# Peptides against a protein of PDB entry 5H65: the designs that were tried, part 122

Target 1, 294 residues: chain A of PDB entry 5H65
Amino acid sequence: QYLERTPLCAILKQKAPQQYRIRAKLRSYKPRRLFQSVKLHCPKCHLLQEVPHEGDLDIIFQDGATKTPDVKLQNTSLYDSKIWTTKNQKGRKVAVHFVKNNGILPLSNECLLLIEGGTLSEICKLSNKFNSVIPVRSGHEDLELLDLSAPFLIQGTIHHYGCKQCSSLRSIQNLNSLVDKTSWIPSSVAEALGIVPLQYVFVMTFTLDDGTGVLEAYLMDSDKFFQIPASEVLMDDDLQKSVDMIMDMFCPPGIKIDAYPWLECFIKSYNVTNGTDNQICYQIFDTTVAEDVI

## One batch from the design tools (peptide; made by RFdiffusion4, then SolubleMPNN)

Design b2_p14_6_s3 (from b2_p14_6, 5 letters changed)
Fold by OpenDDE base, seed 1:
Structure b2_p14_6_s3 (fold): chain B 294 residues (1-294), chain A 14 residues (1-14)
Amino acid sequence: as target 1 above (294 residues)
Amino acid sequence: VLPKPTYTSTVDPR
C-alpha cells in the first residue's frame, strides 16, 4: 500500500494508532552491540528472552553430565543406543541414541541424535557431523528433553530454543508421531515434543530525525529488515560484519548528522499505558535495507 | 531539494 510521506513534526502531534511513511536520518541507535540486539521471542506469549551465552549452556550441560544414563531406557524401537565412558577422573557416561526410521538407521546427514550426558563441546562436535542433535536426560519412563534453557534441537550451528512458559513437554517417544524421521524439521520436532519454538529477532531502538522533529522507533524483526536471519547472525562472522556495515552506513561514526543518508521507511504508532501515564510509541515495519538505485 | 541518498531503508512492495 502507498502512504504519502509525513514529516516527523506532524506525526508527533497525531493520536495513535496510525501508519506512516517517513524520510529521516538515523541519529543514533541502541543497543550498539549486535549480541545485545538479538533476542528470543515467543510467538504465543510474546515474552522476549536473552539468547543463552556459551557459558550458560556449559553450566546446563555440565549439570546434565552429572547424571548417569538409565540402562533401561536404552535401545528402543525408536533408537539404538551407544554408551561412552570418558577417560577423565570422573568416568562420565555419555549416551548417544541414534533415532531410527522404521527400524532402520538413516544416513548420518539425515540422522537425529539424542545426547545424554554430553558437554557443550561434545554436542557441538556431533552436530557438525550429523543432521540434528537433541540434548536429553533419563526420565522415569522415557528419555526427556534435558532443559528448555538449552536448545531443544541443534542443527549445525543453529540452536533452536523453546518457551518455558508456553511449552508442555512430552517424552521422546512422541517423536514416533513423525511420519518422516529423516528431515527433522524444527517445527515438527517441537510439535511432537510439546514445545513452542522461540523466534530469533533483532530488537533495536532507532532515533530518527528528519529536521522537523525527532522520534524513537522500535525495530523488532527476524530477517526482513537486514535481509539477514537473526537466527544465524550470532554464529556467522560474515553476517555480523554485514549488519555492522549497514548500521555504520546509516549512522557513520565520526561524521556529522548532516552528512548521514536519508532513510525511507514505514513506522506505526501505538499506545502504551504505564499506570497513569499514556505514551505513544513507534515501531518500524515492512521495511528492508536496500541500496539506492540511481 | 534534498539529495538522493546512496543507501536507504526501503519499504517492501506490497
Scores: peptide ipSAE 0.024, ipTM 0.553, DockQ to the pose 0.025; fails the geometry check
Fold by OpenDDE base, seed 5:
Structure b2_p14_6_s3 (fold): chain B 294 residues (1-294), chain A 14 residues (1-14)
Amino acid sequence: as target 1 above (294 residues)
Amino acid sequence: VLPKPTYTSTVDPR
């Protein structure tokens, strides 16, 4: 699409909704800390949620570890089960169920593990060795997802979460509907288990200034703006550094705004009504960070 | 010297 560049002073006078191309400096942004800008977004109900912290997950998994795996649910056609008893913590029992593909155990890098009674640390260790991990509990007739407040699927360092409001959980045996039990695509797993997966998003407010006017533009993006997945950034120091470097380039500390780089991007306006108050808001869209060649 | 960051459209803006 082609859009002519419009000065902010002109945009601020126009009715919404409209799309604009702008050239402006990033005067400031919020939040300042990266971990505060990463949220979970439901594509169905559009609720924004905080990413659970390690402490939150510890509590959930500690509670799960108080439950004893049901022997009747072990070793089905879907999975082979192994039980460990810990030496500490009053002999806590941990069950690991290895999901089979057509009755055959896949290679470790293709295997899905279902874990009962595991701690966060134990689960994370297993997720580094195997393709996928699902925290589960013993239900009445089948294994069930442990808790939607925790990840429903862990793959390496990526934690996949589901929406509590929009999900209608189904039992683990519904994984049988997946023909390929080696790739474990998160969306397919979610669908089989009745989960609406949440999306990691960067959520930021940019204060933009082009010398003619100042406006705030909202950024909500998963992986296009920074070309860094929001789903990976919290668990990768190098990715965090990259985002920080980008923001420091946009808004350099210790120098005047006159020396800031000019940024060219798309913004769209939209109306927000709160009772009798009508406000026009702005959102960045279809924009990717790039480096200029000198 | 820091590189100059630019926001470029995923679609050609021109």
Scores: peptide ipSAE 0.019, ipTM 0.572, DockQ to the pose 0.024
Fold by OpenDDE base, seed 4:
Structure b2_p14_6_s3 (fold): chain B 294 residues (1-294), chain A 14 residues (1-14)
Amino acid sequence: as target 1 above (294 residues)
Amino acid sequence: VLPKPTYTSTVDPR
């Protein structure tokens, strides 16, 4: 159904839940830094998590590298194993397991590597050369995912994370259930390993002003609002530049609000309980930055 | 220079 444009002053007087079409200026937004606006969201438990920083991952992989790969788990029907001993770091052992497709090693652009004992740097290098990388460790009877606090799958510059709360991890041999061992679709990998994949989302609060009233609206969106994937933006300078440009256009620094552009958005209201107090909140939905802006 | 008027589009007009 068509929604008529409603002034903010009218919206602010109405009970929730309702949907509105508005025309307003972006007075301000939070957070101001792009990297702070990108979060991980679980589609099942709805928990929002911070994207791990490089330093966080370094610690995890450093800890993993203290453990020696189990020889009995090398060279299975699923994968061929290669072992390296580092020249430095007291002769650290690194195992790379090349996953086979029907007993045959695929091309590098289709290959999944299981890395055991690798550092973040080593993992990143391999992920740039091969299609997919999974950090693993030696379990009791099989290789297992290293840690859900780290990516369960790295594809190029994209880190795929899983929900610690909702996931029930299974051993690496469960990848055998995948018929196609060349594409390595993240959702399929996650399913095979018992992982609930997290979703990258932009999380921002917009302060909107149409001259009749001021309203804060919440933005949680993966790829529709900016038409830029939240999953890629942190690793792509051009995408970061684009988002920054958009936000600067919406809310130009050093310029008075009367000169700000008008934004047309859809917002929905909803009730939130804070203890004994009920409040109405607003969320942007079904809204995309116009093409002439990007 | 003044900012160009900026609009957003709706994916679902409903």
Scores: peptide ipSAE 0.021, ipTM 0.573, DockQ to the pose 0.024; fails the geometry check
Fold by OpenDDE base, seed 3:
Structure b2_p14_6_s3 (fold): chain B 294 residues (1-294), chain A 14 residues (1-14)
Amino acid sequence: as target 1 above (294 residues)
Amino acid sequence: VLPKPTYTSTVDPR
């Protein structure tokens, strides 16, 4: 559908919901810190969550490390188990379960490890050497996912999280349903374990000004707007620099707004009800940073 | 001449 450019002053007077094409400058944005703009979003219940910090994960894994792996759950048709006992920490036991593909151990770069009793540091080290890691615990009859507050899957530096509200966890033996036990696609792993994966998203509020009016538009996007995955940006310095560069270009520090670049965007309006108060809000959609900026 | 926009829609507005 053809959308004509609409000035912000006209948009501000119209009822929601509607879609608009606009041309405006980015007066300001929030939050200013990149790490604060990255959130986890559930595609089912639409809850937004904070990405767990290292300290949060340390606590979870430390607690998990206090539990002794159950010997009865070691060495199944699905996985081969190895146990280590630490010399310190009162002889902490760590179990690593190597998931087999058709009864054969895959190559390290294709191998899924189930880790029981590992610290965050140990898990991270293993995830850098092997394809994938799942932190687990001993259940009554099977291994189980450790905690949805921690990643259900770690691949390199990427942490995959699940929604606590929407997930109905199943035991680790359900990984048997996966035909391909080498690629370990996060969505497939999640499905097998009854997990609803959370999506990394950039969440920002843009204050847009076209000289006729000012409005705030919400940005919630995973990889389209910046053409950078929100799932990777927190662990990649180059990607962080790229996002910072883009934002500095749109909203240069130390100069007046008159010198800011013009942005052509699509925004949609929608109604929000907070108790007795009705508010019209705006969201950016179907918009990407131009190639000359990247 | 109007400045070139920095952001563009992924959808053709026409």
Scores: peptide ipSAE 0.023, ipTM 0.596, DockQ to the pose 0.024; fails the geometry check

Design b2_p14_6_s4 (from b2_p14_6, 4 letters changed)
Fold by OpenDDE base, seed 1:
Structure b2_p14_6_s4 (fold): chain B 294 residues (1-294), chain A 14 residues (1-14)
Amino acid sequence: as target 1 above (294 residues)
Amino acid sequence: VLPKPTYTSTEDPR
């Protein structure tokens, strides 16, 4: 696909929808803080949500930890259960259910753990040691996912979230439908449990200026623009630094816009209606950051 | 080497 370069002044006069190739400077961008730019997006209902903070998760898991595991739901054909009683004042009970593959416990690096009554700290420790962790609670007849406000699956430092609106949760025994119970693919787990997985996305607004006009363009991207996964950036200091460096290169602090680099990208226009107000908006697409070859 | 935006849907004509 080839598009001729169009000046912003010309674009601003045209009707939507259209696609454009532009060359412009990044005058400014929002949000300025990286953690604010990373959101969760539902591919089905298209709702944007905030990524839960550690404090949010602490509350959810603390609440879950007030519930006692049901003995009747322990040690099924699907999993073997181990129970711990904490030495704290409340004597909290924690259940860890080790999911079996055809009746056999897999190796630790292939094992899925179902955790009931665990704190965030305990869950994180287990997720670092084992392949995958699902926070669960005792339902009436089976274990159930604890809360869609928390990750439905934790793999190392990666938290997988589901959409509350679009998901129709099924009980844990539905994991039996998975033929391979050693490679716990998030999408497969989600499907088995009736979860619509959310996608991590970068969400930013760029103010672009090519000297002929100024235009605000929206960026919503998972891993293409920065060549960095939005799903990993919040848990990786090096990736965060990389994104910050990229943005500083595009919009260097402390200098005038005349010294800013020229950026080439694709933008598409689209119509937005808010009540009686009709406006044209713009979104960056099919653009990636690469090393400059001069 | 400084990063720059480039097109993913087409080759840079330059």
Scores: peptide ipSAE 0.021, ipTM 0.539, DockQ to the pose 0.024
Fold by OpenDDE base, seed 4:
Structure b2_p14_6_s4 (fold): chain B 294 residues (1-294), chain A 14 residues (1-14)
Amino acid sequence: as target 1 above (294 residues)
Amino acid sequence: VLPKPTYTSTEDPR
């Protein structure tokens, strides 16, 4: 779709909804810290929530570790179980359930572990050695997901979260519905367990100025704008540096806006109603950071 | 639909 370039002053006078192509400078942006710009978004209820930090997860897993694994739920057709007793004063029981593929244990790089009673540190350690980890607890008749406030699936450094509002959790045995028990695709796991997966998104507000006017545009994007996945950026220093470099390029520190680069992007306007007040807001869409052709 | 690029040109669009 071709859109004519429209000056901001003209856009600011028009009714919503409309789509625009603009050329403007990024005067400023919020939030300034990258970790504050990464959120979890539900595709169904559209709730935005914060990504849990280590301290949050520690509490959840510590609580889970106070419960003893149920012996009756160990060693099923779906998984083989191994139990450890920690060498601490509490003698905490930790159960690791190795999910089998057609009765056979997969290789470590294809194996899903169900961890019961593990601490965050222990879970992270195992996730580094195995393909996938699900924190679980003993339910009445089956293993169940531990807590949707924690990741339902950990793959390497990626934590997959589910929406508490939209999810209707099912027991672990529902993983039997998966034909392929080696790849452990997050969406497939989520579907089997009744989880609506949350999406990592960059959420920022850009203040754009083209010399004719100033407007704020909302950015909510998972991986297109920066060409960097929001799901990976928090755990990768190089990706963080890349985003920082991009933003520094758009908003060079210590210089005047006159020296800032011009940015061409698409924005759409939309109406927001707050009681009796109608406000027009703007959102960046279908835009990716790209270098000029030299 | 492929994303459109945002360019960092210093040229004045006016």
Scores: peptide ipSAE 0.022, ipTM 0.561, DockQ to the pose 0.027
Fold by OpenDDE base, seed 5:
Structure b2_p14_6_s4 (fold): chain B 294 residues (1-294), chain A 14 residues (1-14)
Amino acid sequence: as target 1 above (294 residues)
Amino acid sequence: VLPKPTYTSTEDPR
C-alpha cells in the first residue's frame, strides 16, 4: 500500500472515512504503563476486557479446588487419570488427566493435561513441563471447562482466554473430534470446546504532532506494530523491556519535543456518533516499527 | 545519535 504523505492540518479538515500516510512526532501516549495497555479483544462481539490478574485467577482456582473430582469420569478412552491428595488444605484432591492420541500417551512436550482441583501455582508448574494444560471440573456426565474467567488453555507461559458472551461451551469429550491430539493448536481446541478465543491486543492512544496540527490516534494491535506479541509480553521481562525502550525512543523523557524522532505511519479516519454529536477519530493501521540509522 | 524509528506498512518496506 502506498499513500502520499498528508500534513495533519489537512487531515483535520477532511471528512471520514479516509486513509492517510503521515509523518509526525509522538508528543505523548496513554496509558503510560505497559501492563495497562494489554487487553483481551473478542473478534466476534468486539468487547475489550482486562487480562485477569494473578489474584483473580487464585480465587477461581481456589474455588475449583473445593470440588472433589468425580471418580466416574476418570480413565476414559480419551485420557488416563491420576489423583493426588495434598498434605495440606484438608487433603485436597487433585486430578490430572493425560489426554491420549489414539490410545497412546504422547510425549510430555506434546501432551495435553486436564487438571481438576489445582492451584494457580500447581497449574503453572505443570504447564512448564507439558505442552498444554486445561483447567477443568467434573460435570454431570463429562469433564467440563472450569471457568471462562480463567484460561481455557495454558501453553508454557501463554494463557488463552475465551469470550463469555460468545462462547457456548461443550464438554471435554468433544476433543475427540481432533484428529491430531499432539499439537493442540489453541484455535482447534477452542473450536472443539465451543469457545470463541479472545485476542491479546495492545491498546494505546498516541498524541501525534507534525507542527501543523495535533491529533490523537488509536492503536489496537496484536503483534504487528511492535513486532512483539501482546500475548507474550506480560509474562516476559525482556519483551516488556523492549516495548518500553521503543516507547522511550519515540517519546524520550526529559527531552523537548523538538528533538523527538519523526515517525511515519498509516492512520485511518472514521466517524463516531453519540446522539447528536459527530466526531472523527483516527486509528493507526498497517504499521510496523522499524529503526533507521541517521 | 538516536535511531530514527520508522513506521511502515508491511507491504511497503521503505
Scores: peptide ipSAE 0.016, ipTM 0.536, DockQ to the pose 0.026
Fold by OpenDDE base, seed 2:
Structure b2_p14_6_s4 (fold): chain B 294 residues (1-294), chain A 14 residues (1-14)
Amino acid sequence: as target 1 above (294 residues)
Amino acid sequence: VLPKPTYTSTEDPR
């Protein structure tokens, strides 16, 4: 869609909703720290939530590790189970369930592990060796997902989370509905288990200035704006550096705004009602950082 | 919808 460039001063006078093409400088942005800008977003209820920190996960898995795996749920048609007793004084039991494909154990790089009673460290170690890991617990009649506050699926360094509000969890045996038990696509796993997967998103507020006016525009984007997946950035130093470099280029520290680059992007206005107060807000959309900037 | 590029310039549009 073609849009004429509109100065911010004109935009600020117009009613919402509308779409605009603008040319402006990034005066400032918030939050300044990358880890604060990465959130989890539910595509259904649209809630934003924080990405759990290592400490948060540690607590969840430590709690889970206090529970003893139910022997009655081991070694089903879906999975083969192995049990380890830790060397610590408490003798913690850890169950690893290897999901089978049509009764056959897949290769390690295609295998889904169900981990019961594992610590964060142990789970991370296993996720580095195997394709996929799901933290689970013993339910009444079947294994169940441990906790939606923790990842429902770990693949390498990527943690997949589900929405507590929108998910209606189903037991692990529902993985039988998956025809392909080797690729373990997160969306497929989520669907089988009744999980609404959360999306990693960059959430930022840009203060834009074109010399005619100043406008705050909201950025909520998963992978288009920076051309970097929000799902990967927290676990990759190079990607973090790239985002930082981009933002430093747009808004260089210690330099006057007159020397900032001009940015061309799309913004849309929309109405927000807080009680009796009606406010017009702006959001960046359909915009990506130009290749010459990267 | 494909993203549109964010262009940078040092030119003052004024």
Scores: peptide ipSAE 0.021, ipTM 0.534, DockQ to the pose 0.027

Design b2_p14_8_s1 (from b2_p14_8, 7 letters changed)
Fold by OpenDDE base, seed 1:
Structure b2_p14_8_s1 (fold): chain B 294 residues (1-294), chain A 14 residues (1-14)
Amino acid sequence: as target 1 above (294 residues)
Amino acid sequence: MEFEYDENAVDPYR
């Protein structure tokens, strides 16, 4: 994409919508904490949601664990079931359903586990061993997804979430529609279960200054700007450090703005109506931090 | 995990 560089003072005088190429310094940004900048975005209804905290998930799974697995739903053509009874916790029942591929159990690293009655800790342990895990509960006639407030799919350390507003959940037996029951692609699982998957996004506000003017621009990006997936950053210390390093480079603490590096990026303007007031807002788009900067 | 094995459970990986 080619656009002529436009000074901020000129942009601030123009009507929206328009696209611009700018060269500016990052005076400041918010939120300052990385975990606060990572959100879940629905591609259909466009709602932004907070990523659930571990404590939130603990509650959900604890509540789910109070329910006893229905024996009638065990060992179907789709999955083989294994039941454990905890030594403590009043003999809590945990069911693990191993999804078969064409009637045959796949290798552990390719096997999808449906977990019923498990705690977050137990689920995480199993996900580390078997890679793919879906928290479920016993429905009337079939297993069902436990709760869209929790991940519908856990793969390693990655939690996949669905939109409560846009999803129309279907029972677990709909996984039969998947021809290959070994890869467990999140989007395919979501489609089979009637889930609209949420997308991890970085959401930040940049205050940009080019010496001619100051402009606030929003960043909503999944993996392009930092070249780091928002879906992985919360669970990877090295990725977090990388993002922090990038932000510190553009906005170094304790240094005057005159010494800040120049950031070249694209911004688009758009109109926002708040009651009777119309304002122009700006968003960063199609911008990637240069590799040589890292 | 401290589980007691259910004798009626299927263990496909043992």
Scores: peptide ipSAE 0.010, ipTM 0.555, DockQ to the pose 0.015
Fold by OpenDDE base, seed 4:
Structure b2_p14_8_s1 (fold): chain B 294 residues (1-294), chain A 14 residues (1-14)
Amino acid sequence: as target 1 above (294 residues)
Amino acid sequence: MEFEYDENAVDPYR
């Protein structure tokens, strides 16, 4: 897409909607903390929600662990089941269901585990070993997803979440519809279980200044702007450092804006109506970090 | 939680 560069002062005088190419300095941005900028976005209803904290997940899994696995739902054609009884005071039962591929257990790195009654710590340990885990509970006739407030799928360190509003959950036996029961693609799992998967996104507000004007632009992006997946950044210290370095490069602390690098990006204007008030807003789109070093 | 998985074992759930 070719757009001529437009100064901010000209953009600020124009009606929306329009698309622009700009060259500006990043005067400031919010939020300043990376963990506050990572959100979950529903592609269907477009709701934004916070990524659950570990404390929130602990509560959910602790609650799930109070329920005893139903023996009637163990060892089906889809999965083989193993039960552990913990040595704690209450003798908590944990069920691990190993999903089979055509009646055969896959290799450990390809095997999907359904975990019933596990704690967050236990689930994470198993996820690191097997790379695919679904927290489940015993339903009336089948295993069911534990809770959409928790991940529907954990792969390594990545937590995959579903939209509560848009999802219509189906029972675990619907995984039978998957031809390949070894790769466990999140979108395929979600589809089989009636889940609308949420997308990790960076959500930030940039204050852009090109010397002719100043405007705020909204950034909502999954992996293009930073060339870093929002889905991985919260669980990877190196990726976090990389994002921080990028932002520090554009907004170096203690340095005057005259020395800031120039950012080239695309922005689109759009109208937002709040009652009787009509406001023009701006959003960054189709932009990868590109700078001109002065 | 102690768990061992060996796909080559007679009993894969040791």
Scores: peptide ipSAE 0.015, ipTM 0.575, DockQ to the pose 0.014
Fold by OpenDDE base, seed 2:
Structure b2_p14_8_s1 (fold): chain B 294 residues (1-294), chain A 14 residues (1-14)
Amino acid sequence: as target 1 above (294 residues)
Amino acid sequence: MEFEYDENAVDPYR
């Protein structure tokens, strides 16, 4: 729908919910650090979670590595298994299960690996080589996903996470439901395993000023606002620099706001109730930042 | 952990 520009002073007087088109300057934003602005969002329960740090993953995989793979679960119709015993680390056993496509091992770059007992370093090395890796553990009757606190799927440098609250995990054998076992689409894998995948999102608070008023607007966006995927930004220095450049452009340090570029965007108002207090909040939506906005 | 995987090998885990 076409929306006419509305000054912030007028918006601030109106009841929610409503949608607006605005033209304003970005006075300030939070958080300032990019890595703090990237979160995981559940599309079902709408909870926001922090992206696990490397240290957190190390602990999870280290714990998993203390568990011995069950020999009875090796070499099924779904996968071929190989076991390694480390020379050090008290003879830690690592199982790698190579998922077959119709009983045949696919090309290495198309093969999904199920890793049991691997460290983060080992898993990362394998994911870089084979592209698709799932950390698993031995269950009672089948392999199971290791832990939803860790990625359920690692593809290259991309970590795919699932919602603990909304997921109802199914055993690894449910991957049999996938007709194509060469193109491991995260959503398909998640569906097969009963996982509600989390979405990477930028989460920021913008302070907008159009000269008539000041308004704080919430940004929760995966890839539209910056035209940069939140899922990739943490692992790509160039993308990080790009986001930083964009933010510096709209909110340049050490410069007066009069010299700031104008930002045209859409915002929606909504009500938030905290007990007896009703507060109107604002969220940016359907907005893409372009350099030609100046 | 060190291994080689060759999809064209008789034993892909050698």
Scores: peptide ipSAE 0.018, ipTM 0.586, DockQ to the pose 0.014; fails the geometry check
Fold by OpenDDE base, seed 3:
Structure b2_p14_8_s1 (fold): chain B 294 residues (1-294), chain A 14 residues (1-14)
Amino acid sequence: as target 1 above (294 residues)
Amino acid sequence: MEFEYDENAVDPYR
């Protein structure tokens, strides 16, 4: 649908909900730090969560490492198991289960590893060599996902998380339902294990100014606005630099707003009720950074 | 590329 440009002063006087096309300058944005703008979003319950920090993961995996792998759960039709005992005083046992495809071990770049008792460092090393890693623990009758506070799937540098509220976890043997046990698509793994996968999103507030008025617009986007996946940006220095460059272009530090570039943007107004207070808020949608600007 | 507004999305900066 064609939308004519509407000045911000006119928008600020109108009731919600409505959609607008605007031309404005990015006066400021928050948060200023990129890592603070990346969140996890549940598509079902719509809860926003923080991306766990390395320190948080260390604690989870350290706790998991205190549990001894159950010998009865090793070497099933689904996976072959290998056990390592560390030479430290505690004698930590680490179990790695190599998932088979139709009874055959796939190539390392196609193999899914189930790991119990591993540290974050060990898991990361394995994820660099193998296609996919799932942190697990020994349940009563089967291996189970270790903790939804940790990634349910690690592929290279990408950590896939699940929603604690919406997920109904199933045992690891449910991976048998997957016909292709080499590609390990995150959504397929999640479905098999009863996990509602969380989505990485950029969450930012833009202060937009077109000279007639000023409004704050909320941005929640996974990969369209920057043309950069939020799921990859935290682990890729080049992508981080790219986002920083884009933001510096729209909102250059140390110069007057008069010199800022104009941003063409779509925004939608909506009502937010907090108790007795009704407020109109704005969200950016269907907006991408122009390729000629990158 | 079409973006659909999610009215149920939580704005953390409300």
Scores: peptide ipSAE 0.007, ipTM 0.388, DockQ to the pose 0.043; fails the geometry check

